Peptides against a protein of PDB entry 2L9B. Designs and how they scored, part 56

Target 1, 91 residues: chain A of PDB entry 2L9B
Amino acid sequence: ANFLSQKFPELPSGIDVNINMTTPAMMISSELAKKPKEVQLKFLQKFQEWTRAHPEDAVSLLELCPQLSFVTAELLLTNGICKVDDLIPLA
Target 2, 91 residues: chain A of PDB entry 2L9B as posed
Amino acid sequence: ANFLSQKFPELPSGIDVNINMTTPAMMISSELAKKPKEVQLKFLQKFQEWTRAHPEDAASLLELCPQLSFVTAELLLTNGICKVDDLIPLA

## One batch from the design tools (peptide; made by RFdiffusion4, then SolubleMPNN)

Design b1_p21_7_s1 (from b1_p21_7, 8 letters changed)
Fold by OpenDDE base, seed 4:
Structure b1_p21_7_s1 (fold): chain B 91 residues (1-91), chain A 21 residues (1-21)
Amino acid sequence: as target 1 above (91 residues)
Amino acid sequence: MKYAKGVDFDAILEFFEKQLK
């Protein structure tokens, strides 16, 4: 058991990526695109609500699971909530 | 991406929903 599993015991581990065939980013983008827009927006809403309720834990989670930052950025862009230039100051 | 893990989107969504309940 690592720190992540100790702090967030119910957090799913994610899925393994065959890095010889694709990149994690490519895989994530592909999976997101398969989800209905309504589900994508629901994720953004719930993630926003959770981060508001647990700001300290949110920092830890995004540090330990940077793929979630990618998911969030991708969804913001694809749903037209922000532009690429809007994310530059945050990187 | 630094880590060799992708995202189980449905599971993550469910995780946040459960945390908020």
Scores: peptide ipSAE 0.348, ipTM 0.770, DockQ to the pose 0.458
Fold by OpenDDE base, seed 2:
Structure b1_p21_7_s1 (fold): chain B 91 residues (1-91), chain A 21 residues (1-21)
Amino acid sequence: as target 1 above (91 residues)
Amino acid sequence: MKYAKGVDFDAILEFFEKQLK
């Protein structure tokens, strides 16, 4: 078993991406755009809440699953919560 | 063809919700 599965056994495996046709980032952006704003904001709220409740696990998760960093950034940007310049120091 | 993993948004959301219960 990989370390990610060991640390977060309930974490979903994700979606297969044909990298010849698209990228994980492109797919994430596309899928997020399909979600109602209410659902997008719900994700941000729950992620924030979870991060506060599990700060050590949050660090591990974001290191092991960098896709989630992109998800968060994309949602923050598309919902006008922050600007690209706000994220530069974090990259 | 080469593959990578994207994010199952709904599943991740459910994951967080479950963790918070």
Scores: peptide ipSAE 0.368, ipTM 0.787, DockQ to the pose 0.721
Fold by OpenDDE base, seed 1:
Structure b1_p21_7_s1 (fold): chain B 91 residues (1-91), chain A 21 residues (1-21)
Amino acid sequence: as target 1 above (91 residues)
Amino acid sequence: MKYAKGVDFDAILEFFEKQLK
């Protein structure tokens, strides 16, 4: 179908967000906060491992699914791994 | 109503785990 599903056929479609009620960022932050710290850290570990194993695919994924950049940034900030100022050069 | 895609956290985590197998 679309290019995203073609390149990543098993990538989940994501949750539909009613942007009249909330934003994707708010939804992501809320959903992440519901996860135990162990699960949050597991995501960072698996995402890091996956990006190392598939660097070209990681670039494509972040371009096609920028929500994942927010997920990663949110997890880094909320778990005290980096500070807001550390992300400024990347924005 | 307008919709956008968020993230299914558990599903995307499972996706990465499957890709690493």
Scores: peptide ipSAE 0.364, ipTM 0.785, DockQ to the pose 0.708
Fold by OpenDDE base, seed 3:
Structure b1_p21_7_s1 (fold): chain B 91 residues (1-91), chain A 21 residues (1-21)
Amino acid sequence: as target 1 above (91 residues)
Amino acid sequence: MKYAKGVDFDAILEFFEKQLK
């Protein structure tokens, strides 16, 4: 078991990505785009609530699972909630 | 072939929902 699974045992393992055919980022972007807007916004809401309730764990999770940072950024951008420039301070 | 882990969007959403309960 990797450290991520040890710290967050309830966290899903994710889906398998054949990196010879695509990249995790492309796969994530594609899968997100398939979700209804309502579901996308629900994710943002629940993730926001969770990070507020568990700020220390949220930092750890985003450090250990950077794909979630991509998910969040992608959803914020595609839903027009923030602009690319808004993400620069976080780089 | 090489594999990496992506994100199961529905599962991670469920994860956050469960954590908030």
Scores: peptide ipSAE 0.363, ipTM 0.785, DockQ to the pose 0.719

Design b1_p21_7_s2 (from b1_p21_7, 7 letters changed)
Fold by OpenDDE base, seed 2:
Structure b1_p21_7_s2 (fold): chain B 91 residues (1-91), chain A 21 residues (1-21)
Amino acid sequence: as target 1 above (91 residues)
Amino acid sequence: PLFAKGVDFDAILEFFEKQLA
């Protein structure tokens, strides 16, 4: 098992992407858009709560699974919580 | 690109819910 699986054994694996048809980012964005707003906001709430409770683990998780940073950014943007310029310092 | 895989959103949400339980 890789380090990610060892540290976060219950973390689900990412899904495969047909690179000839789309990109991981495009797929994530489209899948997020299919979720009800209340579910999107629920994710943001739970993720925020978890990162506050486990800041060191949060750093590790986001370093090893950068697609989660993309998910969070996309949800913040699409729900009007922040704008692209607000995320520039994090890039 | 920084990542090569997508995200199973429902599974990830469930992951955090279980972590916080």
Scores: peptide ipSAE 0.615, ipTM 0.899, DockQ to the pose 0.420
Fold by OpenDDE base, seed 5:
Structure b1_p21_7_s2 (fold): chain B 91 residues (1-91), chain A 21 residues (1-21)
Amino acid sequence: as target 1 above (91 residues)
Amino acid sequence: PLFAKGVDFDAILEFFEKQLA
């Protein structure tokens, strides 16, 4: 098993992307938009709670899975929790 | 690109729910 699988054995694998049809970012955005707002907010709540409880593991996870950073940013923007300007310092 | 894979949203949400249980 790779390092990610060893540290987070229950972490699901990412979805394969057909690069001739879309980009990974576009695919993620489209999938997120299909989820009810309540479910989107639930993810933000649970992810925030977990990162606060396990900050060192959170850093490792986000380094190995940058798509999760994209998910979080997209959800914050889409739900009006923050604006693009608010995220610039974090990029 | 930063990442080459998409995200299984429901599975990731379930992952965090289980981690917090």
Scores: peptide ipSAE 0.561, ipTM 0.879, DockQ to the pose 0.430
Fold by OpenDDE base, seed 4:
Structure b1_p21_7_s2 (fold): chain B 91 residues (1-91), chain A 21 residues (1-21)
Amino acid sequence: as target 1 above (91 residues)
Amino acid sequence: PLFAKGVDFDAILEFFEKQLA
């Protein structure tokens, strides 16, 4: 088991992407769009709560799973919580 | 690319729910 699996043994694996058909970002965006707004907001709430409760673990998780950063950014944008310009300084 | 895999959204949400329970 790698470091991520050891630190977060219950963390689900990512989904394989056929790069000949789509990109990981496109796939994620598509999957997110299929979720009801209430579910999207629930994710943001739970992720925010977990991040605040476990900031050190959150840093590790986001470093090892950058796709979660994309998910969060996408949901913040699509739900009008922030604008693209708000995310630029975070790059 | 920044990442090469997608996200199982429902599973990830469940993960955080369980973490916070």
Scores: peptide ipSAE 0.592, ipTM 0.891, DockQ to the pose 0.428
Fold by OpenDDE base, seed 1:
Structure b1_p21_7_s2 (fold): chain B 91 residues (1-91), chain A 21 residues (1-21)
Amino acid sequence: as target 1 above (91 residues)
Amino acid sequence: PLFAKGVDFDAILEFFEKQLA
């Protein structure tokens, strides 16, 4: 097993994307938009809580699974919690 | 691209919920 599987054995696998039909970013955005706002906010709350409790693991996870950074950014933007300009320093 | 896979949102949410339990 790779490092990701060893460090986070319970981490779900990502969803395969048909690159001829869409992009991973588009797929994620679409799926997120289908979720109720309360569920979207629940993710942000749980992710934030976990990150605070496990900062080193959080760095590893986000490095190895950058799609989670996109999820977080998308949810922050679509819920009006931050603006695009707020994310520029992270790029 | 930075990532080639999407995210199973419900599964990821459940993952964090279990991690925090």
Scores: peptide ipSAE 0.616, ipTM 0.899, DockQ to the pose 0.422

Design b1_p21_7_s3 (from b1_p21_7, 7 letters changed)
Fold by OpenDDE base, seed 2:
Structure b1_p21_7_s3 (fold): chain B 91 residues (1-91), chain A 21 residues (1-21)
Amino acid sequence: as target 1 above (91 residues)
Amino acid sequence: PRFAKGVDFDAILEFFEKLLK
């Protein structure tokens, strides 16, 4: 865990969630929905570009920050790029 | 899901932009 953190020293820590009011997934979905479509797509493009170029580091990053897997899945679904069934093998 | 924190989306976007430079 410490090794992975050292690999990405500038990775944002994430935001606190009041579990009495919401869940991390709900919060992420809500925050993503507030972003313009072009910003959502920009993230997908940047993430896709980076993961394609650095697949081994991408695995490390997603282990360190599993929220990113959810972010990606949510954006793919909400923008109609894939369906829930397409993600089942990855769950 | 196996996470307890949310995501600062703007910060994450900036993070990836820096990685690609």
Scores: peptide ipSAE 0.483, ipTM 0.868, DockQ to the pose 0.437
Fold by OpenDDE base, seed 3:
Structure b1_p21_7_s3 (fold): chain B 91 residues (1-91), chain A 21 residues (1-21)
Amino acid sequence: as target 1 above (91 residues)
Amino acid sequence: PRFAKGVDFDAILEFFEKLLK
């Protein structure tokens, strides 16, 4: 974990979650829903572009920050790009 | 899920923009 963190020194820290009020997943979903569609799609485009160019680093990043896997899945679903059934093989 | 933190979406977007430069 320390090694991976050093690999991405500029990766933003996650936001603290009050577990008595919500869950990390719920908080992420809520925050994403507040963003304009164009901003959501911009993230997907940038993440896709980077992932294709650096697939091995993408694996490392997702190991370090598994929230990003959830973010990506959520955005794909909410923007109608894929359906729940499309995610089953990834479960 | 195996994460306990949320995501600063704007910061993450900026992070990727920097990576792609």
Scores: peptide ipSAE 0.478, ipTM 0.866, DockQ to the pose 0.426
Fold by OpenDDE base, seed 4:
Structure b1_p21_7_s3 (fold): chain B 91 residues (1-91), chain A 21 residues (1-21)
Amino acid sequence: as target 1 above (91 residues)
Amino acid sequence: PRFAKGVDFDAILEFFEKLLK
């Protein structure tokens, strides 16, 4: 974990979640839904672009910050780019 | 899910924008 953190020193920390009131997944979904569609798509484009250019580092990033996997899946689904069934093989 | 924290979406977007510059 320390080594991975050193790879991405500027990676923002996650937001604390009061698990008595909500779940991390619910909070993420809620926050994403508040963003304009254009902003959501911009994130997808930037993340995909970086991932294609740096596939090994992308694996490290997603290990360090697994929330990003959820964010990506959520955005793909909510923007109609793929369906739930399309993600099953990756589970 | 395998995470206990949420995401600051704006900060993450900015992070990736900086990575690509």
Scores: peptide ipSAE 0.473, ipTM 0.864, DockQ to the pose 0.423
Fold by OpenDDE base, seed 1:
Structure b1_p21_7_s3 (fold): chain B 91 residues (1-91), chain A 21 residues (1-21)
Amino acid sequence: as target 1 above (91 residues)
Amino acid sequence: PRFAKGVDFDAILEFFEKLLK
């Protein structure tokens, strides 16, 4: 874990979640929905671009920050890029 | 769940912008 953190020293820390009132997934979905579609798509484009250029580092990043898998899936679904059934093979 | 934290979306976006520079 420390090794992975060293790989991405400037990776932002995740937001603390009060599990008595919400879940991490709910919080992420809510925060994403507050962003303009242009900003949502900008993230998806940047993440996709970086992932294609650095596939091995992308695996490390997703191990370190598994929230990003959820973010990506949420953005794909909410923007109509894919359907839930399209994600089943990835589960 | 696999993760217990949320995401600071603006910070993450900035993070990726820096990675692509």
Scores: peptide ipSAE 0.482, ipTM 0.867, DockQ to the pose 0.438

Design b1_p21_7_s4 (from b1_p21_7, 9 letters changed)
Fold by OpenDDE base, seed 2:
Structure b1_p21_7_s4 (fold): chain B 91 residues (1-91), chain A 21 residues (1-21)
Amino acid sequence: as target 1 above (91 residues)
Amino acid sequence: MKFAKGADFDAILKFFEKLLK
C-alpha cells in the first residue's frame, strides 16, 4: 500500500478512467450530477469543516489526491458558489 | 490516478464525516 492508503485507509481506492471514452473531468461532473443537491452541499460542508480542523492532513490529501480538488471545484462551480475566474488564482 | 464513481463518492463523504468526530 502507498502512503495515501496508509495515511487515509478509509479513503476509497477509486477506479481507472478509460481516457479513450471520457476524461476525469467529465467523469467527475457526471458522477456528481447524479447526487442530490443536498448531498453535494453536504460534501462541501463536511470537507470545509474537516479542512479547517485538519489543515495539515488536508494539504497532504489534496496534494496526493488532486482529483478531490477537481471534485471540490466542480461542486463550487455547479452550485453557483464560485465562478471560474475565482479559481484561476488557485491553478 | 484513480477516481471515485458512484458509491465511492458516498464513501468519501462518510470518510470526512468520521474524521470530524
Scores: peptide ipSAE 0.290, ipTM 0.786, DockQ to the pose 0.286
Fold by OpenDDE base, seed 5:
Structure b1_p21_7_s4 (fold): chain B 91 residues (1-91), chain A 21 residues (1-21)
Amino acid sequence: as target 1 above (91 residues)
Amino acid sequence: MKFAKGADFDAILKFFEKLLK
């Protein structure tokens, strides 16, 4: 197992994306949209709370698993918590 | 880079909840 799976053993490995059928961003958006709004917000809330409680681990996780940054951004935008302009300084 | 399906997002949510206990 790679360092990511060793550091975060309970984190799912995920799947490869067939780029001829979809993009990672499209897949993330689609999968999140399948969840009720309350579940989406709960996901964001729990991630936010965990980040506050474990900032160094959060940095490691987001660097090793950048797709979670896409998830976070998508949830913020889709639920109207942030606008695109709010994310520009962070890019 | 790997990407999560719906079931994986549920697992990630549970992962964060577990870490917050």
Scores: peptide ipSAE 0.252, ipTM 0.759, DockQ to the pose 0.286
Fold by OpenDDE base, seed 3:
Structure b1_p21_7_s4 (fold): chain B 91 residues (1-91), chain A 21 residues (1-21)
Amino acid sequence: as target 1 above (91 residues)
Amino acid sequence: MKFAKGADFDAILKFFEKLLK
């Protein structure tokens, strides 16, 4: 959205998903899986650090970009850091 | 809504790194 770009101008805009060919979840999962584990963990680490330092902005970002919530959850699950049950309190 | 492709995830990572600097 326009507000997202205004608040976080350096965040990539991304591309539209062709819903006839895939789903956002499938696309995100696939793209994440292409990244080395080290990169995945680094992503989580930096996001965690930033979230700790800027909790209010983190909330705003996740509200504006729910894709990142999926990214975070997917990475936590696929890397064995969390189980689905661990995410229930956050839902 | 728009979603990140592969190259965008690297950019997002860099985005967070810059935010921390």
Scores: peptide ipSAE 0.175, ipTM 0.717, DockQ to the pose 0.300
Fold by OpenDDE base, seed 4:
Parts: sequence; C-alpha cells; structure tokens
Structure b1_p21_7_s4 (fold): chain B 91 residues (1-91), chain A 21 residues (1-21)
Amino acid sequence: as target 1 above (91 residues)
Amino acid sequence: MKFAKGADFDAILKFFEKLLK
C-alpha cells in the first residue's frame, strides 16, 4: 500500500468493502454499470494500452491491486469482448 | 482490500490517460 502510494501517487486509494453489506464483485459490477458504455470501453482500452507499454509496472500494479483484474474481466465480459469460458484458463 | 467507487473509476481512467501521454 505504501509502495503503491509512492510509485503511483495519483492512483485512488479506494475504500474497504463491508463484507456484511456487499461483496467485491457486487461493488465492481454496480459501479461499472453506472458508467456509459463508451466510458467503459475507454477505461478498458487505456488500461490495456498502458499495460502493453509498461508490462513490468503493470505486473506490480495488478499484484498489489487485484481489484483492477476484476474490473478488466468484468469489462471484457459485459462488453462482449470475451465469454466466461475464455477466462477460465486464466483463473 | 480496497475497491474503487464511481468517482475513483473516473480518476483511474484519467490516471491511465496521463500515464500514456
């Protein structure tokens, strides 16, 4: 967490999930659904583009912020880019 | 483990856009 704040100071810290009220998956799906499709696609495109350009930093980021992997998977599924079966080999 | 709210997703998008510039 401290490493993330130092290396990526502009990355939002986020909030803790109250497990009694919701789940991480529910929260991610709900928040993404509030965004227009065009914004969702732009988010996915920019994240993927950054990941390709900075693979070492991307590995570190996704290890420390696995919630971004949830976001990516959700966007791939809901925007028809991948099917659930396509993600099974990655789990 | 922390997760982003709606406002955070907007910030993350801008974050990645800035990193690409």
Scores: peptide ipSAE 0.241, ipTM 0.754, DockQ to the pose 0.294

Design b1_p21_8_s1 (from b1_p21_8, 10 letters changed)
Fold by OpenDDE base, seed 5:
Structure b1_p21_8_s1 (fold): chain B 91 residues (1-91), chain A 21 residues (1-21)
Amino acid sequence: as target 1 above (91 residues)
Amino acid sequence: AVAKGVDFDAILKFFDKQLAR
């Protein structure tokens, strides 16, 4: 917690999940689907732009926040940018 | 493991702010 806050002091916390009713993955997919396509694409664009500018920080962030990897994959698939087979080699 | 849900709007704002620096 101290390491994460030190490196990314303004990173917001994730949404709490009631594990008796849903899983984090299901909740993430549901929340993403509620956003307009334009907003989804903006998120993907900004995240990818940031990762290109700060590749070492991006690796650290994705290790500490694996939900962001799921978000990226979900957005690529649901917006027709990638096929499932395109992501298999990276899993 | 996915760990926890994501506050989509908050994360978007986070990246916008980082890129603006």
Scores: peptide ipSAE 0.318, ipTM 0.770, DockQ to the pose 0.483
Fold by OpenDDE base, seed 3:
Structure b1_p21_8_s1 (fold): chain B 91 residues (1-91), chain A 21 residues (1-21)
Amino acid sequence: as target 1 above (91 residues)
Amino acid sequence: AVAKGVDFDAILKFFDKQLAR
C-alpha cells in the first residue's frame, strides 16, 4: 500500500493518462467541462467545506494529489470566480 | 505536476461521505 492510500483510504484512485496522447491537465479540463455548472460549483463547495474542517489533511491531500490543485484552479477560472493573475502569486 | 486524471464524480462522493461523518 502506498502512502496516499494509507492517509486517505476512502479516496478513489486517479485515472492513468497516456501522456503521448494527451496530458493529465487536458484530460481533467475535458472531463470537468462535461459536468454541469451546478455540479462544478457543488464540488467547490464541498471541497471548501472539507478543507475548512480538515485544513492539515487538505494540505497533505494537495501535496500528494497535485491534480486536485489543478481541478480547483480550473474550476475557479472557468466559472469566473478567479482570474489567472489572482493565482500567479500563489505559484 | 499533474500525474493522474481525477475521477470527478468519485471525488465528489468522497467529500460528501467525509462531511456526513
Scores: peptide ipSAE 0.307, ipTM 0.765, DockQ to the pose 0.464
Fold by OpenDDE base, seed 2:
Structure b1_p21_8_s1 (fold): chain B 91 residues (1-91), chain A 21 residues (1-21)
Amino acid sequence: as target 1 above (91 residues)
Amino acid sequence: AVAKGVDFDAILKFFDKQLAR
């Protein structure tokens, strides 16, 4: 198993992306848009809660799975919780 | 860079499971 699977053995695999037809970011945005707003907000709430409870693991997860950083940023922006300018200092 | 898409529902379940521990 790779390092990610060893550290987070129960983490589900990501969805494969055919980069000749789309980009990972486009695919993620499309899938997120299919979810009800209440589900999107629930994800943000649970991720925030988990990050507070496991800050060291959260850093590791975001480093190893940069797609989750995109998911979080996209949800914050699309739900009007943050503006683009609010996230610039974090880039 | 973003390498893969995300199974949104599976990730949500993952966090729920971790928080239940």
Scores: peptide ipSAE 0.320, ipTM 0.773, DockQ to the pose 0.480
Fold by OpenDDE base, seed 1:
Structure b1_p21_8_s1 (fold): chain B 91 residues (1-91), chain A 21 residues (1-21)
Amino acid sequence: as target 1 above (91 residues)
Amino acid sequence: AVAKGVDFDAILKFFDKQLAR
């Protein structure tokens, strides 16, 4: 098993993306938009709680699974919690 | 770079399980 599987054995696999038809970012944005607002906010809340409880693991997870960074950013933007300019220094 | 899509519901369940431990 690779490092990711060892460190996060219960982490679900990502969804395969046909890059000839869409990008991961577009697919993520589309799927997130289908979720009710309360579910979107629940994700942010749970991720925030987990990050606070496991900051080192959170860093590792975001490095190994950059799609989660996009998910978080997208949810923050689409729910009006922050603006694009707020994320620029983090890119 | 975003390499793969995310199974949103599965990830949410993942965090729920982690927080419940």
Scores: peptide ipSAE 0.311, ipTM 0.767, DockQ to the pose 0.480

Design b1_p21_8_s2 (from b1_p21_8, 10 letters changed)
Fold by OpenDDE base, seed 5:
Structure b1_p21_8_s2 (fold): chain B 91 residues (1-91), chain A 21 residues (1-21)
Amino acid sequence: as target 1 above (91 residues)
Amino acid sequence: GIAKGLDFDAILEFFEKQLAR
C-alpha cells in the first residue's frame, strides 16, 4: 500500500465513511449525482485520457484507488453511454 | 475493495494537473 502510494504522491485520499450511516458505494453515488452532467463527462474524459497515456501506471492506480473503477462504471451508466450488459464482460 | 468514499473535485483536479505536465 505504501509502495503504490509513493507512485502517486499527489493522489487525494479517500473519504472516511461512518458505516452506521451509509456505505462507501452509496456515498460515492450520492456525490456523483450532485455534479452537473458537464462535470461528470469531463471526469470521464480526463480519466480516460490519462489511462490511455499511462497504461502501465493505470493498473497500479486502480489497485490503489478502486473507487475509480466504480465511478467510471457509474458515470457510463447514468449518462447513458452504455448499458449494464455492456459492462458485464469487463467485471 | 471500495473501503472509502471519494473527493470527486480533488480527483478531477488531480487528472487535470497530471495531463498538463
Scores: peptide ipSAE 0.676, ipTM 0.925, DockQ to the pose 0.480
Fold by OpenDDE base, seed 4:
Structure b1_p21_8_s2 (fold): chain B 91 residues (1-91), chain A 21 residues (1-21)
Amino acid sequence: as target 1 above (91 residues)
Amino acid sequence: GIAKGLDFDAILEFFEKQLAR
């Protein structure tokens, strides 16, 4: 984690979660839902562009920030870009 | 697995800055 963090020094850190009140997934999902659809789609676009531009670093980024995998999956589902069944092979 | 939340706006800004370089 330390090495990966140094690889992406400008990557924002995660937000602490009070496990007695919610879960990380619930927190992320609720925050996503507050964003306009256009902003959600913008995230997907930018993330896609970044992964294409930096394929060698994409795996490292997802290891460092697994929240990104959840966000991406959630946004793909909620925006109707894919269905749950489409994600099964990726599990 | 995910153990923390995420600052959506900050992450979006991160990608925008990355792509601008």
Scores: peptide ipSAE 0.647, ipTM 0.917, DockQ to the pose 0.491
Fold by OpenDDE base, seed 1:
Structure b1_p21_8_s2 (fold): chain B 91 residues (1-91), chain A 21 residues (1-21)
Amino acid sequence: as target 1 above (91 residues)
Amino acid sequence: GIAKGLDFDAILEFFEKQLAR
């Protein structure tokens, strides 16, 4: 964790979640839903561009920040870009 | 696993800054 964190020093820290009130997944989903569609798609586009530019670091980033995998999946599903069945092979 | 939430605006900015480099 320390090594990976040092690899991405500019990466924002995650948001603390009161587990008695909600879950990280629920919190993320609710925040995503508040964003305009164009902003949601912008995230997908920028993330895709970054992973293409840094394929060797993408795995490390997703390991360090698994929220990114959830966000990506959620946005793909919510915007009708893919179906739940499309994600099953990746689970 | 997902233990924390995510600052969407901050992470988007992160990627934008990275791509601008």
Scores: peptide ipSAE 0.667, ipTM 0.922, DockQ to the pose 0.471
Fold by OpenDDE base, seed 3:
Structure b1_p21_8_s2 (fold): chain B 91 residues (1-91), chain A 21 residues (1-21)
Amino acid sequence: as target 1 above (91 residues)
Amino acid sequence: GIAKGLDFDAILEFFEKQLAR
């Protein structure tokens, strides 16, 4: 375990991906799409609440789990909360 | 970069538990 992992001992590990069959992004998008909209929105709400409560740890978490940035962007787009053009300047 | 997938249910539970502390 590295330094960042020790800050979040209860954070679930990522899922290994067979790169010959798919990509991590494709796998994540597929799994997100299987969730009900209310659950997708709940994720956004809880993540937002957490970042507000732990602003000092948010950067570390996103470094440790960059999937979260992708998930957030994907959910914002698929639920019509923001547009692709809104994210381009941030990428 | 993104090298792994994500257990959506587990990470949601993680945030819920964190917020309940």
Scores: peptide ipSAE 0.676, ipTM 0.925, DockQ to the pose 0.475

